Peptides against a protein of PDB entry 7SID. Designs and how they scored, part 89

Target 1, 151 residues: chain A of PDB entry 7SID
Amino acid sequence: LHMYLMLLKELPGEEYPLPMEDVLELLKPLSNVCSLYRRDQDVCKTILNHVLHVVKNLGQSNMDSENTRDAQGQFLTVIGAFWHLTKERKYIFSVRMALVNCLKTLLEADPYSKWAILNVMGKDFPVNEVFTQFLADNHHQVRMLAAESIN

## One batch from the design tools (peptide; made by RFdiffusion4, then SolubleMPNN)

Design b2_p22_1_s1 (from b2_p22_1, 14 letters changed)
Fold by OpenDDE base, seed 4:
Structure b2_p22_1_s1 (fold): chain B 151 residues (1-151), chain A 22 residues (1-22)
Amino acid sequence: as target 1 above (151 residues)
Amino acid sequence: SESEKQRIIEENLEKLKKMIEE
């Protein structure tokens, strides 16, 4: 876990996008890691903070490629899982803060949620609609973080 | 530097790929 998290942490942003093949390899174990540590708030927060760079890489790639779609799908699966568990009140505000940052980054790359759609339990939820829900979060810092993306 | 960071990332990715393939 530690090695994997460090690898995620070092991922470059928009200025230095990785080949999509590399992004895919990085994402492959992510779902399993997230699932295994879904009950650990600190690990979840760390993962969410680090995968921000993945979103930045995805936003700079050709959306028409099979690899891009695959990478997007793998990433969105993870985000969808975190959002789902958030809806079930499984995460404290600090984890929700990290999730909102991921959603903000997604919206920056895809403001109209053309590809940024969370599929949870067979249902589709556009990220822009999901994001709006955090404007009414119970914690003031989460609301403020969500609001700054709109203002 | 960013170039050094990129180098480290690429090396780590190669290691990760190898681990995944094993």
Scores: peptide ipSAE 0.018, ipTM 0.452, DockQ to the pose 0.030
Fold by OpenDDE base, seed 3:
Structure b2_p22_1_s1 (fold): chain B 151 residues (1-151), chain A 22 residues (1-22)
Amino acid sequence: as target 1 above (151 residues)
Amino acid sequence: SESEKQRIIEENLEKLKKMIEE
C-alpha cells in the first residue's frame, strides 16, 4: 500500500502527461486497493487526493483511442464506487471533500459530461448532476465546496 | 526534472508490477 500511494503522489500532472499505457498499469490495481481499504477513511482520503493527477492526465489525452477509453472506464468505476459508498453514508466529511474535488476536476476536463459519467448499479449519473447531492450535504464545508463548482 | 521523475515512475511501476504478480 505504501509503495502504491507513493506512486500516485509522484504522478506527473497535465504539463507532463504519462503515456496512456503507464496510466493503465497504474489503474489496474486501484479498484482492488480501494476495495480492500474501503473502511479506512485516511487511506481513502489519500487515494482520492492523489488520483486528481489521473484526471488531469486523462483530460489531456486523445479520447478517441481504445486505451484512453479503457483508462477512463477503470477510473470512473472507482469514482463511482466512492460515490456509491458516500450515498450509503460510509465516509466522513473529509473524504467527501476529496471526492468533490475529484468530481470538480472531472468537470473542468469535461464540462459537458461527454465521458464524465458514473455508472453505479447499472445506472448512469452524469457528474454535473451528482453535485446536486453534495449541495445538500450535512457538512457545511462540503456544501460550500460543491457550490463553488456550480456555474 | 520531469524527465527524471518519469524514469523514477517507470521504475517504480515495474517494481509494483512484480509485487502484484507475487
Scores: peptide ipSAE 0.019, ipTM 0.457, DockQ to the pose 0.031
Fold by OpenDDE base, seed 2:
Structure b2_p22_1_s1 (fold): chain B 151 residues (1-151), chain A 22 residues (1-22)
Amino acid sequence: as target 1 above (151 residues)
Amino acid sequence: SESEKQRIIEENLEKLKKMIEE
């Protein structure tokens, strides 16, 4: 886990996007890691903070390739899982803050949610629709973070 | 620098790939 988290943290910014093949390899174990540590708030927060780099990388890729769609799918599966557990009130505000940041970054890359769609329990939820729900979050800092993206 | 980070991540990706294959 530690090495994997370090790897996520060391992802380069938008200036130097990774080949999609490398992104795929990085994403492959992510869902399993998230599942294993889904009850650990600190690990979840750390993962969400680090995958921001993945979102930025995905946003700069050619969206028409099979590898891009695969990478997007794997990433959105993880985000969808965190969203689902958030709806079930399983995460503290700091984890929700990290999730909102991921959603903000997704909206920057895909403001109209053309590909940024969360599939949860067989239903599709566009990220722009999901994001607006955080405006009514129980924690004031989460609401504020969500609100600053609207204005 | 970002270029340095790119070098580091590529090296780490190779390590990760080996771990996944095991």
Scores: peptide ipSAE 0.019, ipTM 0.458, DockQ to the pose 0.030
Fold by OpenDDE base, seed 5:
Structure b2_p22_1_s1 (fold): chain B 151 residues (1-151), chain A 22 residues (1-22)
Amino acid sequence: as target 1 above (151 residues)
Amino acid sequence: SESEKQRIIEENLEKLKKMIEE
C-alpha cells in the first residue's frame, strides 16, 4: 500500500501528462487496493486525492484511443464504487470532499458526461447528474464545494 | 518541480511494472 500510494502521490499534473500506457499500469491495482481498504477512511481519502492527477491525464488524451477508453473504464469503476458506498453513508465528509473533487475534475474534462458515466449495479449514472446530489449533502463544506463547480 | 515528479513517477512505474509481471 505505501509503495502504491507513493506512486500515486508523485503523479505529474496536466502540464506533463503521462503516456496512457503508464496510466493503465497505474490503474491496474487500483480497484483491488480500494476494495481492500474500503473501510479505512484515511486511506480512501488519500487515494481519492491522489487519483486527481489520473483524471487530469485522462483529459489530455485522445478519446479515440483504446487505451484511453480502457483507462477511463477502470477509473470510473472505482469512482462508481466510492459513490455507491457514499450513498450508503459509509464515508465521512472528508472522503466525500475528495470524491466531489474527483467528480468536479471529471466534469471539467467532460462537462456533458459523454464518457464520464458511472455504472453501479448494472445501471448507468452520468457524472453530471450524480454531482447534483452533493448540492444537498448534509455537510456544509461538501455543499459549498459542489456549488463552486457549477458556477 | 513537475519535471522532477515526472522522473520519480517514471521510476516508480518501472518498479510497478516489474512487480506486476512477477
Scores: peptide ipSAE 0.018, ipTM 0.452, DockQ to the pose 0.030

Design b2_p22_1_s2 (from b2_p22_1, 11 letters changed)
Fold by OpenDDE base, seed 1:
Structure b2_p22_1_s2 (fold): chain B 151 residues (1-151), chain A 22 residues (1-22)
Amino acid sequence: as target 1 above (151 residues)
Amino acid sequence: SEEEIKEIIEKNLKELEKLIKE
């Protein structure tokens, strides 16, 4: 876990996107890591904070490539899982804050949710639709963050 | 650097996957 988190932390920003092949390889174990530590709030928060770089990389890539679509799919699966568990009230506000930041970054890359669609339990949820639900979050800081993101 | 990150990813992925599956 520590090694993986270090890798995520060291990902380059938007200015220097990784080749999609590298992003794809990095994403392969991510679902398993998230699943193993889904009950650890601190680990989940850390993962969500670090995968912001993945979103930036995906946004700078050619949307028409097969590898891009595959990477997007794998990433969205992870975000969808966090969203699903959030709906089941499994995460504290600090984790939800990190998730909102991920969704915000996704919307910056795909404002109209052309590809940023979460598939959870066979149902599709556009990220822009998912994002607006955080405006009604029970925690004031989550609501504030969501509100700031749309202004 | 980007190149350094690429190298780290390539070298550590196999080991990481093994650790996760354990």
Scores: peptide ipSAE 0.017, ipTM 0.439, DockQ to the pose 0.038
Fold by OpenDDE base, seed 4:
Structure b2_p22_1_s2 (fold): chain B 151 residues (1-151), chain A 22 residues (1-22)
Amino acid sequence: as target 1 above (151 residues)
Amino acid sequence: SEEEIKEIIEKNLKELEKLIKE
């Protein structure tokens, strides 16, 4: 886990996008890691903070490629899972903060949610609609972060 | 640099995947 988290942390930002093939390889184990540690708040927070760089890479790639769609799908599956568990009140505010940051980054890359759509339990939820829900979060810092993203 | 990061990732990913799957 520690090694994986370090790898995620070392991903270059938007200015230095990785080849999509590399992004895919990095994303492959992500779902399993997230699932395994879904109950660990600190690990979840760390994962969410680090995958921000993945979003930046995805936003700079050609959306028409099969690899891009695959990477987007894998990433969105993870985000969707975190959002779903958030709806079930499984995560403390600090984890929700990290999730909001991920959603914010997604919206920056795809403000109209053309591809940023969470599929949870067979239903589609555009990220822009999902994000709006955090404006009413019970914790003031989460609301403030969400509000900052809208303005 | 981008190249250095790529090298690190590519070098360790396969081993990491194996560890995770175990």
Scores: peptide ipSAE 0.017, ipTM 0.417, DockQ to the pose 0.035
Fold by OpenDDE base, seed 5:
Structure b2_p22_1_s2 (fold): chain B 151 residues (1-151), chain A 22 residues (1-22)
Amino acid sequence: as target 1 above (151 residues)
Amino acid sequence: SEEEIKEIIEKNLKELEKLIKE
């Protein structure tokens, strides 16, 4: 797990889309890692910051691909978990900032939340609806970031 | 460069793959 986190931290910025097969390989252990480190704010922030590259790749891929749908599902599960814990006020503002950036990137790729839907505790939450909640965040920087995403 | 980025990513993915297969 520590080795995985190390690898994730070393991922470079993306100027071009990765093969979806590579994205899937990165996503496979992600849910378990996130679950294990859910109480570590720094680790969660780091994970969310680095998975931005994955989100960008997902948005540039062909949605007709089975691998794309699989990757989207796995990723959305993780994002949904972070959002759920955010609603329970488990994360500091810096983690919420990172989450908003992920949601922003998702909305840029899917502004109408056709596929960007979080399923949490058996209920569906479109990302565009989830995102609006951050406009009322207690921290001013989170609100500002959310507002910039709408404009 | 693009090639440099690809090499770094490939290296990391290979290492990750080894960990997954363990």
Scores: peptide ipSAE 0.016, ipTM 0.411, DockQ to the pose 0.029
Fold by OpenDDE base, seed 3:
Structure b2_p22_1_s2 (fold): chain B 151 residues (1-151), chain A 22 residues (1-22)
Amino acid sequence: as target 1 above (151 residues)
Amino acid sequence: SEEEIKEIIEKNLKELEKLIKE
C-alpha cells in the first residue's frame, strides 16, 4: 500500500496533460485498485484526490474520438461506484468531500451533463442531478463545498 | 521533459500492476 501511494503521488497533474491513450492505461488498473480498497477510507480519499487530474485531462481533450469515449466510460464507472457506496453511507465526510470535488470538476467541463452521466445498476444519473444531492449531505462541510460549487 | 514524464508513468503503471497481482 505504501508503494502504491508513492506511485500515485508521482503521476503528473494538470500542468502536463496526458495523451488519451495514457489515460486509458491508467484507468484500467485503477478500477481494480478501487475495488480492492473500497473499504479503506484513507485509500479511497487518496484515489479520489488523484483522479482529479484525470477529470481535468478528459475535459480538455477532443471528445469525438473512440479513445475519449472509452476513457470517459471507464472513469464514470469508478465515480459511479463511489457515489453508489456513498448513498449506502459507506464513506466518511472526507471521502465525500473528495468525491464532490471530482463531480465539481466534471460539471465545469460538462455543465449540462451531456457525457457526464453515471450508470449505476443499469440506471443513468446525470452528474448535475447527482450533485444536488450533496446540498443535503449530513455533514456541514460537504454541504458548504457543494453550495460553493453552484453559487 | 514530456517524454521523461511518459516514461515515469509507464514505469509506475507496471509497478502498480505487479502490486495488484500480489
Scores: peptide ipSAE 0.020, ipTM 0.428, DockQ to the pose 0.035

Design b2_p22_1_s3 (from b2_p22_1, 14 letters changed)
Fold by OpenDDE base, seed 4:
Structure b2_p22_1_s3 (fold): chain B 151 residues (1-151), chain A 22 residues (1-22)
Amino acid sequence: as target 1 above (151 residues)
Amino acid sequence: DEELKKKIIEENLKELQKLIYE
């Protein structure tokens, strides 16, 4: 886990996008890691903070390629899972804040949710629609972060 | 085939979701 998280942390940001193939390699174990540690708040927070770099990379990629769609899908699946579990009140505010940051970054890359759509249990949820729900979060800091992201 | 690739991706995503939600 530690080594994987370290690799995620070292991902180049928006200024230095990685080849999509490299992004895919990093995303491959992500779902398993998230699944295994889904009940560990600290690990989830760390994962969400580190995958921000992935979002930045995805935002600069050619959306028409198969690898891009695959990477987007894998990432969005994980984000969708975190969002779903958030709705089930499984995560503390610090994890929700990290999730909001991910969603914020997605919206910066795709303001109209053309590709940033969470599919959870067969239903599609555009990130811009999902994001607005955090404006009503029970925790003040989460609401504030969400509000700052929109305005 | 574009449609086949799309289908494969969708199936993979479903499997990933199952892993996360189990």
Scores: peptide ipSAE 0.029, ipTM 0.601, DockQ to the pose 0.051
Fold by OpenDDE base, seed 2:
Structure b2_p22_1_s3 (fold): chain B 151 residues (1-151), chain A 22 residues (1-22)
Amino acid sequence: as target 1 above (151 residues)
Amino acid sequence: DEELKKKIIEENLKELQKLIYE
């Protein structure tokens, strides 16, 4: 886990996007890691903070390639899972804050949710619609973070 | 061929979601 998290943390930012093949390789174990540690709030927070780099890489990639669609799908699956568990009140505010930051970054790359769509249990949830729901979050800091992104 | 690949990817993603939700 530690080594994997280090790899995620050290990913290049928006200025130097990784080849999509490398992004895909990094995403392969992500769902398993998230599943194994879904009940660990600190690990989930750390994962969500680190995958911000992945979002930035995905936003700078060519959307026409199959590898890009695959990588986006795998990433959105993980985000959708965190969103789903958030709706079930499984995560504390700090994890929700990290999730909102991921959603914010997705919206920066895709403001109209053309590809940033969460599919959860067979239903589609555009990230822009998902994001606005955090305006009604029970924790004031989460609401404030969401509100800042709308303005 | 491309349609088949898309279906495989979709099915894999569904399986991953099931794993996470357990």
Scores: peptide ipSAE 0.026, ipTM 0.581, DockQ to the pose 0.053
Fold by OpenDDE base, seed 1:
Structure b2_p22_1_s3 (fold): chain B 151 residues (1-151), chain A 22 residues (1-22)
Amino acid sequence: as target 1 above (151 residues)
Amino acid sequence: DEELKKKIIEENLKELQKLIYE
């Protein structure tokens, strides 16, 4: 786990995106790691903070590529899972803060939600719609962070 | 066959969701 998290942390930023093939390889174990540690708040927070780099890479890719669609789908599945568990009140505010940052960055990469759509239990949820729900979060810091992203 | 590829991706994503939600 530690080694994998280090690899996520050291991903290049938006200025120097990884080849999509490398992104796919990185995403392959991510769902399993998230599933295994879904009840560990600290690990989930760390994962969410590190996958911000993945969002930056996806935003610079060719949207018409099959590999891009695959990578986007795998990534959005993970984000959708975190959002789903958040709705079930499984995460403390610090994890929700990290999720909001991911959603914010995702909207910066795809402001019109062309591909930034979460599919949970067979239903589609545009990230814009999901994001606005955090304006009513029970924790004031989460609400404030969400509000800053709207402006 | 783009439709077949999309279907395969969709099925894979469903399987991943099962792993996370269980």
Scores: peptide ipSAE 0.027, ipTM 0.588, DockQ to the pose 0.050
Fold by OpenDDE base, seed 3:
Structure b2_p22_1_s3 (fold): chain B 151 residues (1-151), chain A 22 residues (1-22)
Amino acid sequence: as target 1 above (151 residues)
Amino acid sequence: DEELKKKIIEENLKELQKLIYE
């Protein structure tokens, strides 16, 4: 776990996008890690903060490539899982804030949710629709963070 | 070809989701 998190931490941001092949290699074990530690708030927060750079990389990539679609799918699966568990009230506000930041970045790249769609339990949920739910979050900081994206 | 690759990706994603939601 610690070695993997260190690799995620070192992922370059938007200014220096990685080759999609490298992004895929980093994403491959992500679902397993998230599944294993889904009940650990600190680990989940750390993961969400680090994968923020993945969103930026995906947004700068050619959406027509096979690797891009694969990376998008794997990433959105993880985000969808975190969102699903958030709906089940499994995560504290700091984890939800990290998730909102990921969703905000997705909306910046895809404002109309053409590809940013969460598939949870076999159903599709566009991120722009999912995002509005955080405007009514129980924690004021989460609501404020979500509201910032509207303006 | 391309359709087969899409199906494989889709099935893999479904399997990963099962692990997450257990």
Scores: peptide ipSAE 0.026, ipTM 0.577, DockQ to the pose 0.053

Design b2_p22_1_s4 (from b2_p22_1, 13 letters changed)
Fold by OpenDDE base, seed 1:
Structure b2_p22_1_s4 (fold): chain B 151 residues (1-151), chain A 22 residues (1-22)
Amino acid sequence: as target 1 above (151 residues)
Amino acid sequence: MAEEVERIIKENLEELKKLIEE
């Protein structure tokens, strides 16, 4: 885990996107890692902070390619899982903050939620709709972050 | 790098699961 997190941290930013093939390889184990450590708030926070780079990379890619769609799907599965657990009050505010940042970045890449749709328990939730729910978060800082992100 | 990450995680996943379930 530690080594994986270190590698995630070193992902290039938006200025230098990774080849989609590399993004796919990085995303493949991510769901499993998240599942294993879903109860560890610190690990979840760290993962969410580091996958921001993945979102930035996806935003710079051709959305019409098969590999891009595959990467998007894998990433959205992870984000959907975090959001689902958030709704079930499984995560503290700091984790929710990190999730909001991920959602914000997704919206920057896909403002109209053309592809950024979370499928949770067989239902589709556009990220823009999901994001607005954090405006009513129980924690002040989460609400504030969500509000700032809309502007 | 990505391939190496995947390999490492896959190879250790089952072991990690066992440790966490304990």
Scores: peptide ipSAE 0.020, ipTM 0.462, DockQ to the pose 0.060; fails the geometry check
Fold by OpenDDE base, seed 3:
Structure b2_p22_1_s4 (fold): chain B 151 residues (1-151), chain A 22 residues (1-22)
Amino acid sequence: as target 1 above (151 residues)
Amino acid sequence: MAEEVERIIKENLEELKKLIEE
């Protein structure tokens, strides 16, 4: 876990996107890591903060490539899992803050949720619709962060 | 910097996958 998180942390930002092949390889074990540590709030927050770089990479890539679609699918699966557990009130506000940041970045790349759709338990949830629910979050900082995206 | 990260990923990714699965 520690070594994997270090790799995620050291990923370059939006200004220096990685080749999609490398992004895809990095995402492959992510779902398993998230599943193993889904009950650890600190690990979940760390993962969500680090995968923000992945979202930025995906947003700048050609969405028509097979590798990009595959990477999008794997990433959305992870985000969907975090969203699902958030709806079940399993995560503290700091984890939800990190999730909102990921969703904001997705909306910047796909404002109308053409590809940014979460599939949870066989149902589709467009990210733009998911995001609006955080405007009514119980924690004031989460609501404030969500509201910043409207302006 | 991006090239260095890419190199590290390529060299260590397979080993990391094995460690995670164990």
Scores: peptide ipSAE 0.018, ipTM 0.486, DockQ to the pose 0.036
Fold by OpenDDE base, seed 2:
Structure b2_p22_1_s4 (fold): chain B 151 residues (1-151), chain A 22 residues (1-22)
Amino acid sequence: as target 1 above (151 residues)
Amino acid sequence: MAEEVERIIKENLEELKKLIEE
């Protein structure tokens, strides 16, 4: 886990994007890691903070390749799971803030939610629609973070 | 940086997966 998180942290951002093949390889273990540690708030927060680099890489890629679609799908599955558990009130505010930052970054990369769509329980939710729900979050810092991202 | 990360990922991916599963 520690080594994997370290790799996520060291992943180049938008300035020097990795080849999509490498991004895809990095994302492959992510779902399993999230599943194993979904009840650990600290690990979840760390994961969400580190995958911001992945979002930036995905945003700069050409969306017409199979590898891009695969990588986007794997990443969105993880984000969707975090959002789903957030709706079930399973995460503390600091984890929710990290999730909001991920969603914000997704919207910056895909303002019109062309590919940034969360599939949860068989239903599609555009990230822009999901993001607005955090305006009504129970924690004031989460609401503030969401609000400043929209305006 | 990107090249180094790529190298590390490729060389250690399988080991990382095993470590995570333990």
Scores: peptide ipSAE 0.018, ipTM 0.494, DockQ to the pose 0.037
Fold by OpenDDE base, seed 4:
Structure b2_p22_1_s4 (fold): chain B 151 residues (1-151), chain A 22 residues (1-22)
Amino acid sequence: as target 1 above (151 residues)
Amino acid sequence: MAEEVERIIKENLEELKKLIEE
């Protein structure tokens, strides 16, 4: 876990996008990692903070690629799981803050949620609609972060 | 730095996967 998180942390941002094939390979174990540590708030926060780099890479790639679609799917599965557990009140505010940042970054890449759609329990939830729910979060810092992202 | 990170990821990905699954 530690090694994986360190590598994830060191990923370049928008200025130096990785090949989509590499992004996909990096994302493949992520779902498993998240599943193993879903109840650890600190690990979840760390994961969410680090995957911001992946989102930035995804937004700079050609959406027509099979690898791009696969990478998007892998990432959205993870984000969807975190959002689902958030809805079930499983995460503290600091984890929700990190999730909002991920959603913000997704919206920057896909403002109209053309591909940024969370599939949870067989139902589709566009990220732009999901994001607005955090404007009413119980914690003031989460609300402020969400509001800042829209304006 | 980006190139170096990419190289490290590629070279260690399989080992990382194994470590995570343990």
Scores: peptide ipSAE 0.018, ipTM 0.489, DockQ to the pose 0.037

Design b2_p22_2_s1 (from b2_p22_2, 12 letters changed)
Fold by OpenDDE base, seed 2:
Structure b2_p22_2_s1 (fold): chain B 151 residues (1-151), chain A 22 residues (1-22)
Amino acid sequence: as target 1 above (151 residues)
Amino acid sequence: SLSSLLAQAEKELKELQEELSK
């Protein structure tokens, strides 16, 4: 994990968009990695911070591509898992901050949640609706970050 | 290069997945 995270840190600073095929390859094992470290707050925060690059790439890609839809689905699965655990109060505020940033980026790419829909436990949750819940977060910094995104 | 870095990252992720599958 350490080596992967170290390498991943170099990606967000790059202005070159990733090919969708590469995004898919990265997303395939990501769910398992996230599951393994779901109880490690620092690792979760780091993962969420660095997958922002993936979100940006998804927003800039051709939405009509099957590979794009697949990548979107894989990514949303990961985000949905983090959100689900957040609802179960498993994450500290710093992790929630990172999650809000991911959701914010998703909304910038899909403001009407046409494809940005989290499926958790068989139920669909549009990201725009999920995002508004953070306006009522118990931590002031999370609320502030969420509020800034709405303006 | 970005492509080289990405390839390395993908390799690491696959290795992690393999470990999780055991």
Scores: peptide ipSAE 0.022, ipTM 0.529, DockQ to the pose 0.057
Fold by OpenDDE base, seed 3:
Structure b2_p22_2_s1 (fold): chain B 151 residues (1-151), chain A 22 residues (1-22)
Amino acid sequence: as target 1 above (151 residues)
Amino acid sequence: SLSSLLAQAEKELKELQEELSK
């Protein structure tokens, strides 16, 4: 886990996008890691903060390529899982804050949720619709972050 | 390099999975 988290932390940002092949290799174990540590709030927060680089990479890629669609699907699966557990009230506010930041970045790249769609329990949820739900979050900081992203 | 770090990370994860499978 520690080596993997260190790798995520050291990933280049939007200024230096990774080849899609490297993004795919990075995303392959991510679902398993998230599943293993889904009950650890600190690990989840760390993962969500670090995958912001992946979102930025996906937003700059050719969305028509097969590799991009594959990477997109892998990433959205992870985000969908975090959102699902958020709805189940499994995460503290700091983890929800990190999730909102991921969703914000997705909306910046895809404001109409053409590809940013979460599939949870067999149902599709566009990120723009998911995002508005955080405007009613129980924690004031989460509501404020969500509101700032819309304005 | 990124490739080397990724290989090390995957090795660590594989070891974790093996331990959990016991």
Scores: peptide ipSAE 0.021, ipTM 0.513, DockQ to the pose 0.063
Fold by OpenDDE base, seed 4:
Structure b2_p22_2_s1 (fold): chain B 151 residues (1-151), chain A 22 residues (1-22)
Amino acid sequence: as target 1 above (151 residues)
Amino acid sequence: SLSSLLAQAEKELKELQEELSK
């Protein structure tokens, strides 16, 4: 885990997009890592902070490529899981803030949620509609961050 | 170089994936 997180941290962000093939390789173990540490708040926060690099890379890629669609699907599965557990009140505010930042970055890449749609338990949740949920968050910093994202 | 870093990252990620799949 530590090695994986360190690698995510060292990867270039939006200024230097990675080849989509490399993004896919980064995403392959992500679901398993998230599943194993889903109850660890600190690990979840760290993961969400570091996957911002992945989101930024996805946003600058050719969305019509097969690899891009594959990467989008894998990433959205992970984000959907975090969203689901957030709805079940499993995460503290700092984890929720990190999730909002990921969702914000997704909206920057896909403002109208054409592909940025979370599928959880068979239901679709467009990312542009998810922020409305965080506007009513119990923690003031989460509400503020969500409000900034819609302006 | 970036290429060498990515190659190392992919190797380590594959090892991690294999371990997590057990």
Scores: peptide ipSAE 0.023, ipTM 0.538, DockQ to the pose 0.051
Fold by OpenDDE base, seed 1:
Structure b2_p22_2_s1 (fold): chain B 151 residues (1-151), chain A 22 residues (1-22)
Amino acid sequence: as target 1 above (151 residues)
Amino acid sequence: SLSSLLAQAEKELKELQEELSK
């Protein structure tokens, strides 16, 4: 995990996106890593903070290829898992804030949720609809973060 | 380097996946 997190910290910003092949390789084990540490709030927050780079990379991609779709799918699976556990009240506000930031970045890349759709338990949840739900979050800081992101 | 980290991390995480799949 430490090596993985270190790698995520070193990812280039949106100005210099990674090759999609590299993104795919990074995403492949991510679901399992998240599953292992799903009960560790600090690790989850850290992961969510660092996967922002992945979102930015995906958003900057000008490719409409199978690799892009695969990467999007892998990433959305992870975000969907965090969303699902959030709905089950498994995460504290700081983790939810990190998730909101991820969703915000996704919306910047895909404002109309054309590809940014979370499939959880066989149901589809467009990210724009998911994001809107955080406007009613129980924690005021989460609500505020979501609200200011709409501007 | 980023390339070095990528290679090392991918290897480590792949091994982790293999263990989890058992």
Scores: peptide ipSAE 0.022, ipTM 0.518, DockQ to the pose 0.068

